# Peptides against a protein of PDB entry 8OXM, part 282

Target 1, 371 residues: chain A of PDB entry 8OXM
Amino acid sequence: FKAEFRLAGGVNLPKIIDCVGSDGKERRQLVKGRDDLRQDAVMQQVFQMCNTLLQRNTETRKRKLTICTYKVVPLSQRSGVLEWCTGTVPIGEFLVNNEDGAHKRYRPNDFSAFQCQKKMMEVQKKSFEEKYEVFMDVCQNFQPVFRYFCMEKFLDPAIWFEKRLAYTRSVATSSIVGYILGLGDRHVQNILINEQSAELVHIDLGVAFEQGKILPTPETVPFRLTRDIVDGMGITGVEGVFRRCCEKTMEVMRNSQETLLTIVEVLLYDPLFDWTMNPLKALYLQQRPEDETELHPTLNADDQECKRNLSDIDQSFNKVAERVLMRLQEKLKGVEEGTVLSVGGQVNLLIQQAIDPKNLSRLFPGWKAWV

## One batch from the design tools (peptide; made by RFdiffusion4, then SolubleMPNN)

Design b2_p26_1_s1 (from b2_p26_1, 14 letters changed)
Fold by OpenDDE base, seed 4:
Structure b2_p26_1_s1 (fold): chain B 371 residues (1-371), chain A 26 residues (1-26)
Amino acid sequence: as target 1 above (371 residues)
Amino acid sequence: EEEALEALRKRYEELYKELLEKMKEE
């Protein structure tokens, strides 16, 4: 290990440690000191299983549909080593970094990312109508620019086209797999893009099994398909390649129902896998600027043995686990809002839900649904 | 299902408020 570490941005100040492997290759390791990396590790295993299913199917294999995975070595409940995704950048860093972000570079006269966030925070406790109106104003004055990622990185037109297709396929696969696993909306800092492959890497998998729906500001989208995510696909947007890749991924997921149910059942009842939402986790995920001022740094994280008061919590846990399994079974049957849909119908509904500005306007402003 | 998610959401909102109140007393 090198003696030098870099801080990755974010509340938990993860440490990037450069290590030289026995092969003489330098590898960056992300050391998260406060996050439960077990959840990330478990979800990476599930993604590997989904990838195995996708590789077995001829149509998904031909399209190279995969969810990108990274190595996670959990050392404890609060510490672990992530293989840092070398040659990746957070989408949020590319798009909305303070002065050098793509929005500021390509749209210098648009609202700043800070102005957008402020406007949406001001209406956070307001009606859905007021949220929608302000969200539409923000969207009008903060136009998508993520198309420029591939244009900046891939100067050759043939390579650019291939990489834009790789991006679109990656978004499609991660969106459908993410929906099946109930990952919900993904903060733009928790989506990395590979600067060489244009594929997405999802990190910080602390929300799964639709637990985002029970947050103080519930998730209203099945996955992140915001305007910049769509803009990265180019002029076709969600049509053509994206839709077809979603449908082919969903076909594989639905045809693998028994396998996926068995996997998720084992995970839901694994006592080492704390997937449940709790108030502290909810607070952490949806911290308001108003709440940051009251967080004295002296909360020694040691003494909250929230001893699960076992009996009443166990009955509530089992009911939540059963409900997650039932909802997973519905998704895998194509049951949406009490109606059985075809793969194309289900994928269409999910896309419409994910791009609906009414749904996006209701999301937690901290997750930047306008980006 | 929605009613049961709504009941969970309300319970988490209550627990969240109680947590915020405790954090103000500390």
Scores: peptide ipSAE 0.000, ipTM 0.268, DockQ to the pose 0.087
Fold by OpenDDE base, seed 1:
Structure b2_p26_1_s1 (fold): chain B 371 residues (1-371), chain A 26 residues (1-26)
Amino acid sequence: as target 1 above (371 residues)
Amino acid sequence: EEEALEALRKRYEELYKELLEKMKEE
């Protein structure tokens, strides 16, 4: 292990440790806390199951629809190593790195990422109308650039085209599976892109089963489909390949209803899988940089021995788990807002919800919905 | 389907046992 670590961006400040293997190869490893590793490990297993379902279906197999998974290697009670996908970069680092981010390189006259964040933070407690107006001003002065990722990495036009398709398929698969699992909006630092495959890797899977809707600033989108995410698909945007891959993924998920319900039921009632949102986790996920100064989490591990009065918490937990299962069943039936939709209708609704500037303007500013 | 769930559970239990064993060695 090298003594040097880098902080991956994002709330959990995961430590990237460079390790030299016995083969003399340097491998980056992501070190996270215990609970995050378990959540990530469980969600990786669910993704592997989804990949198995997608691989069994001829239409999704032909389209190479898969969610990228990573190996979680637990190290200790409090730490573990994610075998970092070597050759991945956070999309947020590529797009909005302060030094060399693609927005600064390709759009030097646009607002800085800091100016955008400041403007959206200033209106965080304001009306939805005021948030929308400021979000539209930010978006007008912060134009998408993620198309340049594939153009920079893949100079051969045929390779570029194939990689842009791989990206689009990866976004579609992860968006629909992410919606089914209720991952919601994903922070830009928690979405990695593979520099060789152009496929996405989702990390930090601590918000699942629509628990993002109970955050102080509730999520308003089914998945991250921001302007840069769409721009990476190229000129067709959400139309054509993306939509068809979403529909085929949703078709497989809906046709696998019993399997998915049984898997999620086992996970929801696993005493070892803490998927519930708690106030501390909510505060942590939506803490403002200005509020970081006082809450040094002296996570004294000892104060978590607040004896969960097992009886009342068990009833509340069971009611939340039942609601999650009911909502999952609705999604898998295509029930949206009390109406049964076709796969195409459901996917269309989800895409429209995810790209709606009104929904995006209402998201927590720390998650950078303008990126 | 049950076999895939059981394989998932078993892999989860193995990962969890490996976690617990590494937790005892520290």
Scores: peptide ipSAE 0.000, ipTM 0.332, DockQ to the pose 0.021
Fold by OpenDDE base, seed 5:
Structure b2_p26_1_s1 (fold): chain B 371 residues (1-371), chain A 26 residues (1-26)
Amino acid sequence: as target 1 above (371 residues)
Amino acid sequence: EEEALEALRKRYEELYKELLEKMKEE
């Protein structure tokens, strides 16, 4: 282990440690100190299986549709080593979280990231109409810049075009698989981009099976398809390559219904896999600045003793697990809002829901829906 | 389904308030 560590961005301040392997190769390792890395490990196994399904299909294999996975070695319930993807950066770090963020560099006369966040926090307790109006004002004065990621990293026009396609395919694959699995908490620190491949790496997979919809501020989008995410695709936006890759991914998922249901059923009833939302986790994910001032940092996580009577927990758990399986079955049948949709119809609905400013304006301000 | 999600949301909002109150008493 080297004596030097870097802090990665984000609330948990994960430590990046450089390790020399027995093969003499330096490998970066991310040490998370507070997250249940078992959830990440389980979701990585599900992603590996989705990748296996995508590789078996000729159309998805030809398009190289894959979800980027990382190795998780859980050391305890509260600690583990993540194999850090060398040459990845959080999209939030590139866009907004440093003094040299792409928004500040390319749009110096736009609102700062802090001004945008402040404006959206001021309306957090207001009506949906007031949230929408302020979100539209923020969006007008904070224009997307993520197109510049590929332009900065790939100076050759042919390489630039290939990497923009790799990015667009990675967004499509992760968006559809993330929707099927009900993956939430897709804020700009939980999505990394590989500086060499332009592929996305999704981290912090603790909000799954639509548990983001039961947060105090519910998630209103199926996946992150914000203006910067779309800007990274270039002039085609959500049309052409992105839409076709979503449709081909959805087709493979729907044709793999029995396999996906069986695996998710095993995971939902695994006593070692805590996928259920709890009030402490909800508080942690959606902490308000007003609540931070009263919360002494001495949350001893030892008060697991709010063990409500075991019998009432088990019946409530089984009913939630059954509902998750039923909703997964509906998604895999193309049932949306009580209507059976084609693959193209379902993908179109999901894209429209994800880009709708009314849905985006209702998200928790910490999700940064304007980025 | 929406009613059941809303009932679950309400229960989590109540549990969140109870937790915030308990953390003010400690």
Scores: peptide ipSAE 0.000, ipTM 0.288, DockQ to the pose 0.080
Fold by OpenDDE base, seed 2:
Structure b2_p26_1_s1 (fold): chain B 371 residues (1-371), chain A 26 residues (1-26)
Amino acid sequence: as target 1 above (371 residues)
Amino acid sequence: EEEALEALRKRYEELYKELLEKMKEE
């Protein structure tokens, strides 16, 4: 380990440590101090399986539809080494960095990221109507700028176009795979963009199987398709390449129903894979800045007390696991709101749900739905 | 599909040139 560490941006300030391997190669490693890296490791294996399914299909292979994966080496239940995705930046760091973020650079007269956050926090406990009105005001005064990512990084027009297509395909693939797996907590620090490939890397995969819906502030969108995410696709937005890539990904997922159900069933019953939402995890994910001062979780809160009510928890666990499998089966059949949809109909519904400002306005302010 | 992508590419090459010119004037 080198004595020098870099802080990756974000609230949890993950330490980027340069490690010299036994092979003498320097490898950047992200040390996450509080995240269950086992969840990330398991979800990376699921993504690799999804990539195998996508690579077997001619239409998805031709489009190079893949979800980006990274190597996870869990060292303990709460610590491990992520192979840092070299040449990636959090989309939040590019967009809403306080000093040099793209919103400040390209839209200096818009609301600051802090002003937007503050306005949405002020209405957090208000009605859905009040949240919607304030969200619309925030959106009007905070216009998307993510188109400039590819423009800054790729000066050659042909390369720029290819990279924007790679971005759009990456968003589509990760959105549909993420929806099928019920991946939550897709805030702007949990989505990295590769500065060379323009592909997305999803990190912090601890909210899966729709467990984001049981948070104190429920997740109301199937995936992140916010205005900046759409702006990065360019002038066509969600139409054309994005929609078609979503449809082709969904076709492969639906045609792989048995395989996906079997995989998820094994994972749901893996005693080493804690996918369930717990109150401490919920508090951590939706903590207020005011709550940060008191919760020094002393490392010694024995994981034993949460294990004690095993019998009633076990029946509740099995019922939750069964519900997750049933809902996964519905998604893979195209059952949405009790109706069987075509692939195009299902993808259309998911896009509409993800871009609906009523759904976006209801999200936890830390998710930054206006970005 | 290819024609629509090529038409899109050309339109973006134009928009990108206009943006690069604006960024040189700022």
Scores: peptide ipSAE 0.008, ipTM 0.313, DockQ to the pose 0.013

Design b2_p26_1_s2 (from b2_p26_1, 15 letters changed)
Fold by OpenDDE base, seed 2:
Order: C-alpha cells, then sequence, then structure tokens
Structure b2_p26_1_s2 (fold): chain B 371 residues (1-371), chain A 26 residues (1-26)
C-alpha cells in the first residue's frame, strides 16, 4: 500500500488507495468503510449474467449493450476493496462539485447546488404540491450541463459522437437491468462515469429488489433519468438511441424470464446475501440532520438483532421474498399496474415515470432529483 | 470473518458457475 490516499467524492469519503500487487502492478483500490461489499459483489455477478444474456442476443451484441462491472474483493462485512475503475469520476463530482462543478462553470447565474439542496430540504416534510412547486422553481434555476462532459473529454468530433453513443447505450442498459432487478439509491455519487469510455459504472448496490420503495421517503422512479442524465445524451434526449436500446435490453430480459427468476430466487434465499431493508440501513441512506445526534458510533449492526421470534422473522422474510419474485415475474411478463404491455409500451411507461417531475419532486433531497 | 468471506466468495463462484451452466442449456 502507498502511504498516500485520495478521497473519492461523496458523503462517505471512500479512500482511494494505490496498492502495489505482489506482481509489482499498481492497482487503485477503493476502500469503503461502511458499505456491505457483499451486496455489491453479488449484484456484480448478476450484472455479469445479464451481460452474458445481452451478448448472446445479436441485436444487443451489435449495439454493445453492457453494464459496466467491477471486481469486488470484500475484506470484512463492513470493509473491502473495490478495484477502482481507473479513470472514473462520480457524475455528482463532475456536475455539482462546490468549487469547480460543471453547473458552476457553465451556469454561474443559476442556483448553487447548495441552494437547490437547501430549498428541497426545507419542503421535505411538506405536501406533494409544495414539493412539486419548489422542485419546478429549482429546475428552472438549475439548468442541465452534462452535455459538456463529452465535449470536454473528447475533442475529436467522431470520437465525441461515438462516446456520446456509448454513454447513451450505457444509460439505457443499466436503466432497464436496474429496473428489472429493482435497483435503488441511484444518487449522483453512486453513478460513476468512465472518462475514457463514457460508460456508467453503478456502485453501492445495496438497495435492490425494490427495497427503495420501503424507505421512509419511498423511491418513486424506476431508474435515474434526470435532466443532466438526459442532457448527456445530446439533442435527441431519450428519443431514438436511448429508447431503442431500452427496448432491445427489455426484449432480452423478458425472453430470459426463467433464467432471471432462477437467479433471483437463489439470491433471495442465500443466507449470506442480506438484501432486505433494515432500519439502520434506512437511517443511513436517508439521514436527517435531526437523526445525526442519535447515531451512537458503537451500534454494531450485529447487536440489534431485534430478537423478534425467529419464526416471525422467517415468515416475514419469506413473504417479502415471494412478493419480490412475483413482482419480478410481472416485470418480465410486461405487467405494469395490472396491464400487460408490449416491450415498447413498457419502456415508454418507465421513461415517463422516470422523467415525471411529480415523481422526481417526491424523492429524498439527498437523491438530488434536480441534477 | 475471513473464513466466512472465503465461504461467501466460494458460494458466489459456485452460484455463478451453476447459472452459466443453466444458461448453456438454454
Amino acid sequence: as target 1 above (371 residues)
Amino acid sequence: EKEELEELEKRNEELYKLLLEKMKEE
């Protein structure tokens, strides 16, 4: 290990440590100190399987539809080494860094990221109508700038176009697979962008199987398709390449129903894979300034096994697992809100849900739905 | 901890192999 570390941006300030392997190769490693890296490891395997399905299909293979995966080496239940994707940056660091973020550089007269956060926090406990009005005011005074990522990184027009296409494909693939798996907590620090490939790397995969819907502030969108995410696609936005890549990904997922159900069933009943939402995890994900005072640093997550009778835990767990499998089967059949949709109809509904400012305004302010 | 982690890694590799085999039968 080198004595020097870099902080990756984000609330948890993960340490990027340069490690010299026994082979003499320097490897950058992300040391997460609080996240269950086992969940990330399991979800990376699921993404690899989804990538295998996507590579078998001629239409998705031709489009190079893949989810970027990373190697996870867990070290303990709470610590491990992520092989840091060299040359990635959190989209939040590029967009809303307080000193040199793209919003500040390109839109200096807009609201600051702090002003936007503050305005949304002030209405957090208010009505949905008040949240919507303040969200629309924030959005009007905080215009998207993520188009400049590819423009800054790729000066050659042909390379720029190819990388913007790679970005759009990466967003589409990760959005649809993330929806099928019920991936939550897609805030701007949990999505990295590769500075060379323009592909997204999703990290912190602990909110899966729609467990984001049972958070104190429920998740109301199927995936992150916010204004900056769309702006990165360029002038076509969600139309054309993004929509077609979503449809082709959804076709492969729906045609792989038996495989995906079997995968998820085995994972749901794996006693080593804690996918369930617990109160401590919920508090950690949606920390309020009021809740910071109650975080005694000594509450090992292990000690509050609430001695609920083992029988009541097992019955509650089995009922949640059954509901997850049923909902996964519905998604893979194209059943949305009790109606069977075509692939195009289902993808259209998901896009509309993800871009709806009413859904976005209801998200936890830490998710930064205006970015 | 380290033994439980090595067991978890083994189990995950076995699960991945089983799934790759099932995907070859399709």
Scores: peptide ipSAE 0.012, ipTM 0.426, DockQ to the pose 0.018
Fold by OpenDDE base, seed 3:
Formats: C-alpha cells, sequence, structure tokens
Structure b2_p26_1_s2 (fold): chain B 371 residues (1-371), chain A 26 residues (1-26)
C-alpha cells in the first residue's frame, strides 16, 4: 500500500489528509488518527482524576473548580467530540469566524482575522524582534471582544455575573491542570466554550507532557491566556478570581504530587498511549502553506524505523519519559527555572509567561496568539 | 492513590476495548 499523502492545506480547517487507497478512492482520513482519539480519552481520564482531587479539597470544591470533560465516544473524528460537546462552540468560531465573528461585529474597523494571520505569517521566519513588533501592531489593531460572549448569551445581570465567574474558574482550572500535564496546541479551535455554562472544554489533547516545546516553532506559553481569554473574565482580568482559582488549583495539584506522578508514570510507559512527538505530527501541527508543494513524504515510516535498533528507540523513549517525569515532579514542587517558588509565586510566573507579548509573538501563527 | 490508578487502568482497558470493537465494525 503506497499511501500517497496529499496534505490538503488550510490553516483553519482540520487538515484532511486524503489518503488515496490502492483502490484509487481518496479517503479523507483526518490524520487525527485513531491514536489522537486514544490520547484524548486518556487525557480525559487524567482530567477526571484531577477533578476528583479538586472535589476532595474544600477550597477548590467551594469554588467549583473543575476541568470540563467530555465522554470520548469514538464515533468519528472531530464530529464525534463536538457531538458530545453539545451546546459548545469553538472560541475561534465565536471570535474569528469570517464576517460573523465577534471581532468583525464589535470591531469592524480593526484588522480582519485574515490580515492579522497574514502579517504574522509574513514574519514567521524573521527575528524575534520583528515578530514582536508585528505582533504588537496586530494587537493594537485587533482589540479583544470575548467579553461579549457572556453579554450576548446571558442577558440577566445576575446570570451574566455567575457565568463570567464560571468561565473564569474554568480558565483557571484548565490552565493550571493543563500546565501540570504539559498540554499544548491550545489554539482557538481546540478550546470550546459551553453556551449554557460558559465553561471551557479542551479538545484535541494530542500535545501533552510539554511536547509542544519540541515543535519546530516551540510553544513559549504554559497555557492560553491571550487577550480574548482575559477579556472574557471581565474588568478584573487575570487578577482576583482567576489568580485565586489558579492558586487553589495549584495547591491541590502540588499536594497531590504522588498521585499525579504515579498516574502520569503509568501513562508514559503505557505502550498503547502514544504521547511522543514525531516529525509527521510536528509537520501536521505546524505545516505552512508554502511547505505543501515539496513534501511528498516518501518516508516509508516502516523502512527507517526498522533499521534503528529497537534498543536505541527504547532507550531514547525511556530517557524522554524520565525527563517528562522529572519535569512534572519539578512543577509539582514549584521548581521553575531551578528556583523553588511558593504557589503564589509559581502561579504569578505562569501568568506572566502566558500574557507576555514576547512569548506570544514567538508562537506559531496558526496558534493565533493575538486572539 | 492505588484505587485511582486502578480506576484509570480499568477505564483505559474499557476504552481500548470499545475502540477495538468499533474498529472491527468499520
Amino acid sequence: as target 1 above (371 residues)
Amino acid sequence: EKEELEELEKRNEELYKLLLEKMKEE
């Protein structure tokens, strides 16, 4: 079976890899293969465990801190996940869906989402300084509007306030849990918002254990805390409720270090749980429209893997797994950049890293750090 | 902790079985 992979380009569409079968039928295989559904499912169980820890603690329970989980029923690709996330919308769809997006509706004179993306793509191979300057220009001309989500959906002021709090708590919980687990690829299409609860549902959990840092364009933020994400919290932004909820979540995670380490250790060594970043996955996640022309991946994965001694692959895997566990242990001890931080210090550092326009400007343009 | 791990493992096995069953129906 010579699977010729045609990468069907498109920054915002699920990259449909049309696998031409030997029968000459183009089968649109979303390369979000069977493995991504397994990874999502495993990560949902880890989230359920984190929720159990959060419910056991009085302070996090009182704050109703939960990461929203979905039942991964492997129905089909993204449609099955979205079907189980009934009454959710991708934040990217609400914010930047062409002419109907909230940015266009509320900020019609700002740059279009396409203009922002184009500007950031033009500097993608440029210096960090040039990326930063263009990112700041984009941000100046693309002002946040996500506050309007709750205002549109919740007309009653008391309900609106409660839902904004639910949103803020959901962002806080998912940000800290996501950071502990090293969750990456948090682009605006991988984060859904529930239209009734205002809680976030994180989907497409295929970049975990900080594997986003080894992407061709490394992830430079611990979680998504972009300007629209912050705008949804209202006037207090990252201060007050968000910060306190992050701190309380981090307290529970740090106090549950043994449990979390044990769970993650089992998952890292589970031969059925492919969490590792591979070059094809990296290419898929960060593929540029320009790169579509030349990549005939004639890489028969089979022939080159077969010649590496199984021992060297296993040793390399084990070293990566050990490094992931060590880094997880550091995070759970509050070790950041070789320094032990308090919960408040660690959370503050993470917030600062996540909102830093220098970090945001370095992200892959497909991540849409200006949204 | 041990119970939480056993629950995770059990759920993983159930999920893998469900995945494998669906993969046979396609």
Scores: peptide ipSAE 0.006, ipTM 0.363, DockQ to the pose 0.020
Fold by OpenDDE base, seed 1:
Structure b2_p26_1_s2 (fold): chain B 371 residues (1-371), chain A 26 residues (1-26)
Amino acid sequence: as target 1 above (371 residues)
Amino acid sequence: EKEELEELEKRNEELYKLLLEKMKEE
């Protein structure tokens, strides 16, 4: 282990530690807190199960639909090392790095990422109409550039095309699986892209089962499908490959309803898996960057010894778990807003919700919905 | 600490096995 660590960007400030293996290879490792590791480990298992379902189905197997998983290696009760996906970069780092981000490189006359964030933070407490107008102004002056990821990494046209398809398939699979599991909108630093495969890796799975809807600024999208995410698919955007891969993934998920419900039920009632949103975690996830200057120590899980009566906590927990299971069952039946939809209808609704600038304008500005 | 972590890993492996078994019965 090198004594030097880098902070990965994002709220949880995961420590990137460079480790030299016995093979002499340097491997980056992500060090996270206890609760984040458990959540990530559990969600990786669920992703492995979703991958097993996707591999059993001929249509999803032929399309190579998988959600990328990473090995969680717990080191202690309070710390563990995620084997960092070697050769991955956060989408946020590629797009909006202050020094050499793709927006700055390809669109030097557009608003800076900082200007966009400032404008959206200024309207954070304003009306939805005012948020929408400012979001549209930001979007007009901050044009998507993520198409250049595959163009920079893959110079051979045939490889470029295959990698763009791999990216599009990965976004589709992760979007639908993420919707089923209620991962919601994902911060741009919590979505990694593999520089060799063009596949996405989702990290920091601390918001699941639609708990993003109970944040101080509730999520308004089923998954992250922002303009840059779409731009990475190329000229077809959400049409064609992406839509078909979403439909085929959703078909497998809906046809695996009993399995998925059983899985999630066991996980929701696992006393070792804290998936519930607490007010402190909610505040932490939606703190302003200006408020991040107070190094609030990692909330030691130990100080939550507020002896709320065990009975009232248990009843509240059980009611939340039941609601999560009911909502999961609805999703797997294609029930949206009280209406039963076909797979195509459900996927269409989800895509429309995810790309709607009215929904995007209402998201927490810290999550950069314009990226 | 290490024992509880090994127990957590073991529970997670057992959970994963149980889930894989249920997925084989379908």
Scores: peptide ipSAE 0.015, ipTM 0.470, DockQ to the pose 0.017
Fold by OpenDDE base, seed 4:
Structure b2_p26_1_s2 (fold): chain B 371 residues (1-371), chain A 26 residues (1-26)
Amino acid sequence: as target 1 above (371 residues)
Amino acid sequence: EKEELEELEKRNEELYKLLLEKMKEE
């Protein structure tokens, strides 16, 4: 281990540690000191399983549909070492970095990322109509720029085209797998893009099994398909490659129903896998920048008292687990809002839900649905 | 499918054992 560490951006100030392997290669390691990396580790294994299913199917294999995985070594309930995705950048850093973000570089006359966030925070407690109006104003004055990622990184037109396709396939695979696993919307700092492959890496998998729907500001989208995410696909947007890759991924997921149900059932009833949403986790995930100043409680408070009445907690837990399994079964059958849909119909509904400005306007402003 | 589930379960069990050991050292 080198004595020097870098802070990755974000609330938890994860430490990037450079490690020299026994092979003499330097590897960056992300040390998260406050996040339960167990959930990330478990979800990486589920992603590996999904990748195996996708590699077995000829149509998904031909399209090279994979969800990018990284190695997670959980060290404790609150600490662990991630194999830092070397050569990746958070999409949020590329897009909305305060000094040199792509929005500021390519759209200097648009609203700043801060102005957008402020406007959306001001309406956070207001009506859906007011949220929608302000979101539309923000969107009009904050135009997408993520197309420039591939243009900056890949100067050769043939390489650029190939990498844009790789990006589009990665978004499609991660969107559908993420929907099946109920990952919901993904904060822009929790999506990394590989600067060489243009593939996405999803980190910080602390929300799964639709637990984002029980947040104080519930998730309203099946996955992140914001305007910048779409802009990175180029002129076709969600049409063509993205849609087809979503459909082919969904076909594999639906045809693997028994396997996926069994895997998720094992995970849901695993006493070591805390996937449930708790009030502290909910507060953390939707913490307002203004609330950061007061909540420096030394969380040295005795973990002893939360051994509350096991029996009522267990019954509530089992009912939540059963509901998650039922909803997973519905998804894998193509049941949406009580109607059985074809793969194409289901994928279409999910895309429409994910890009709907009404749904996006209702998201927690901290997750920057306008980006 | 079954072999992959068994491999996933085994990996989970190994991760959990390691986690439980580390949690006892803290």
Scores: peptide ipSAE 0.000, ipTM 0.331, DockQ to the pose 0.022

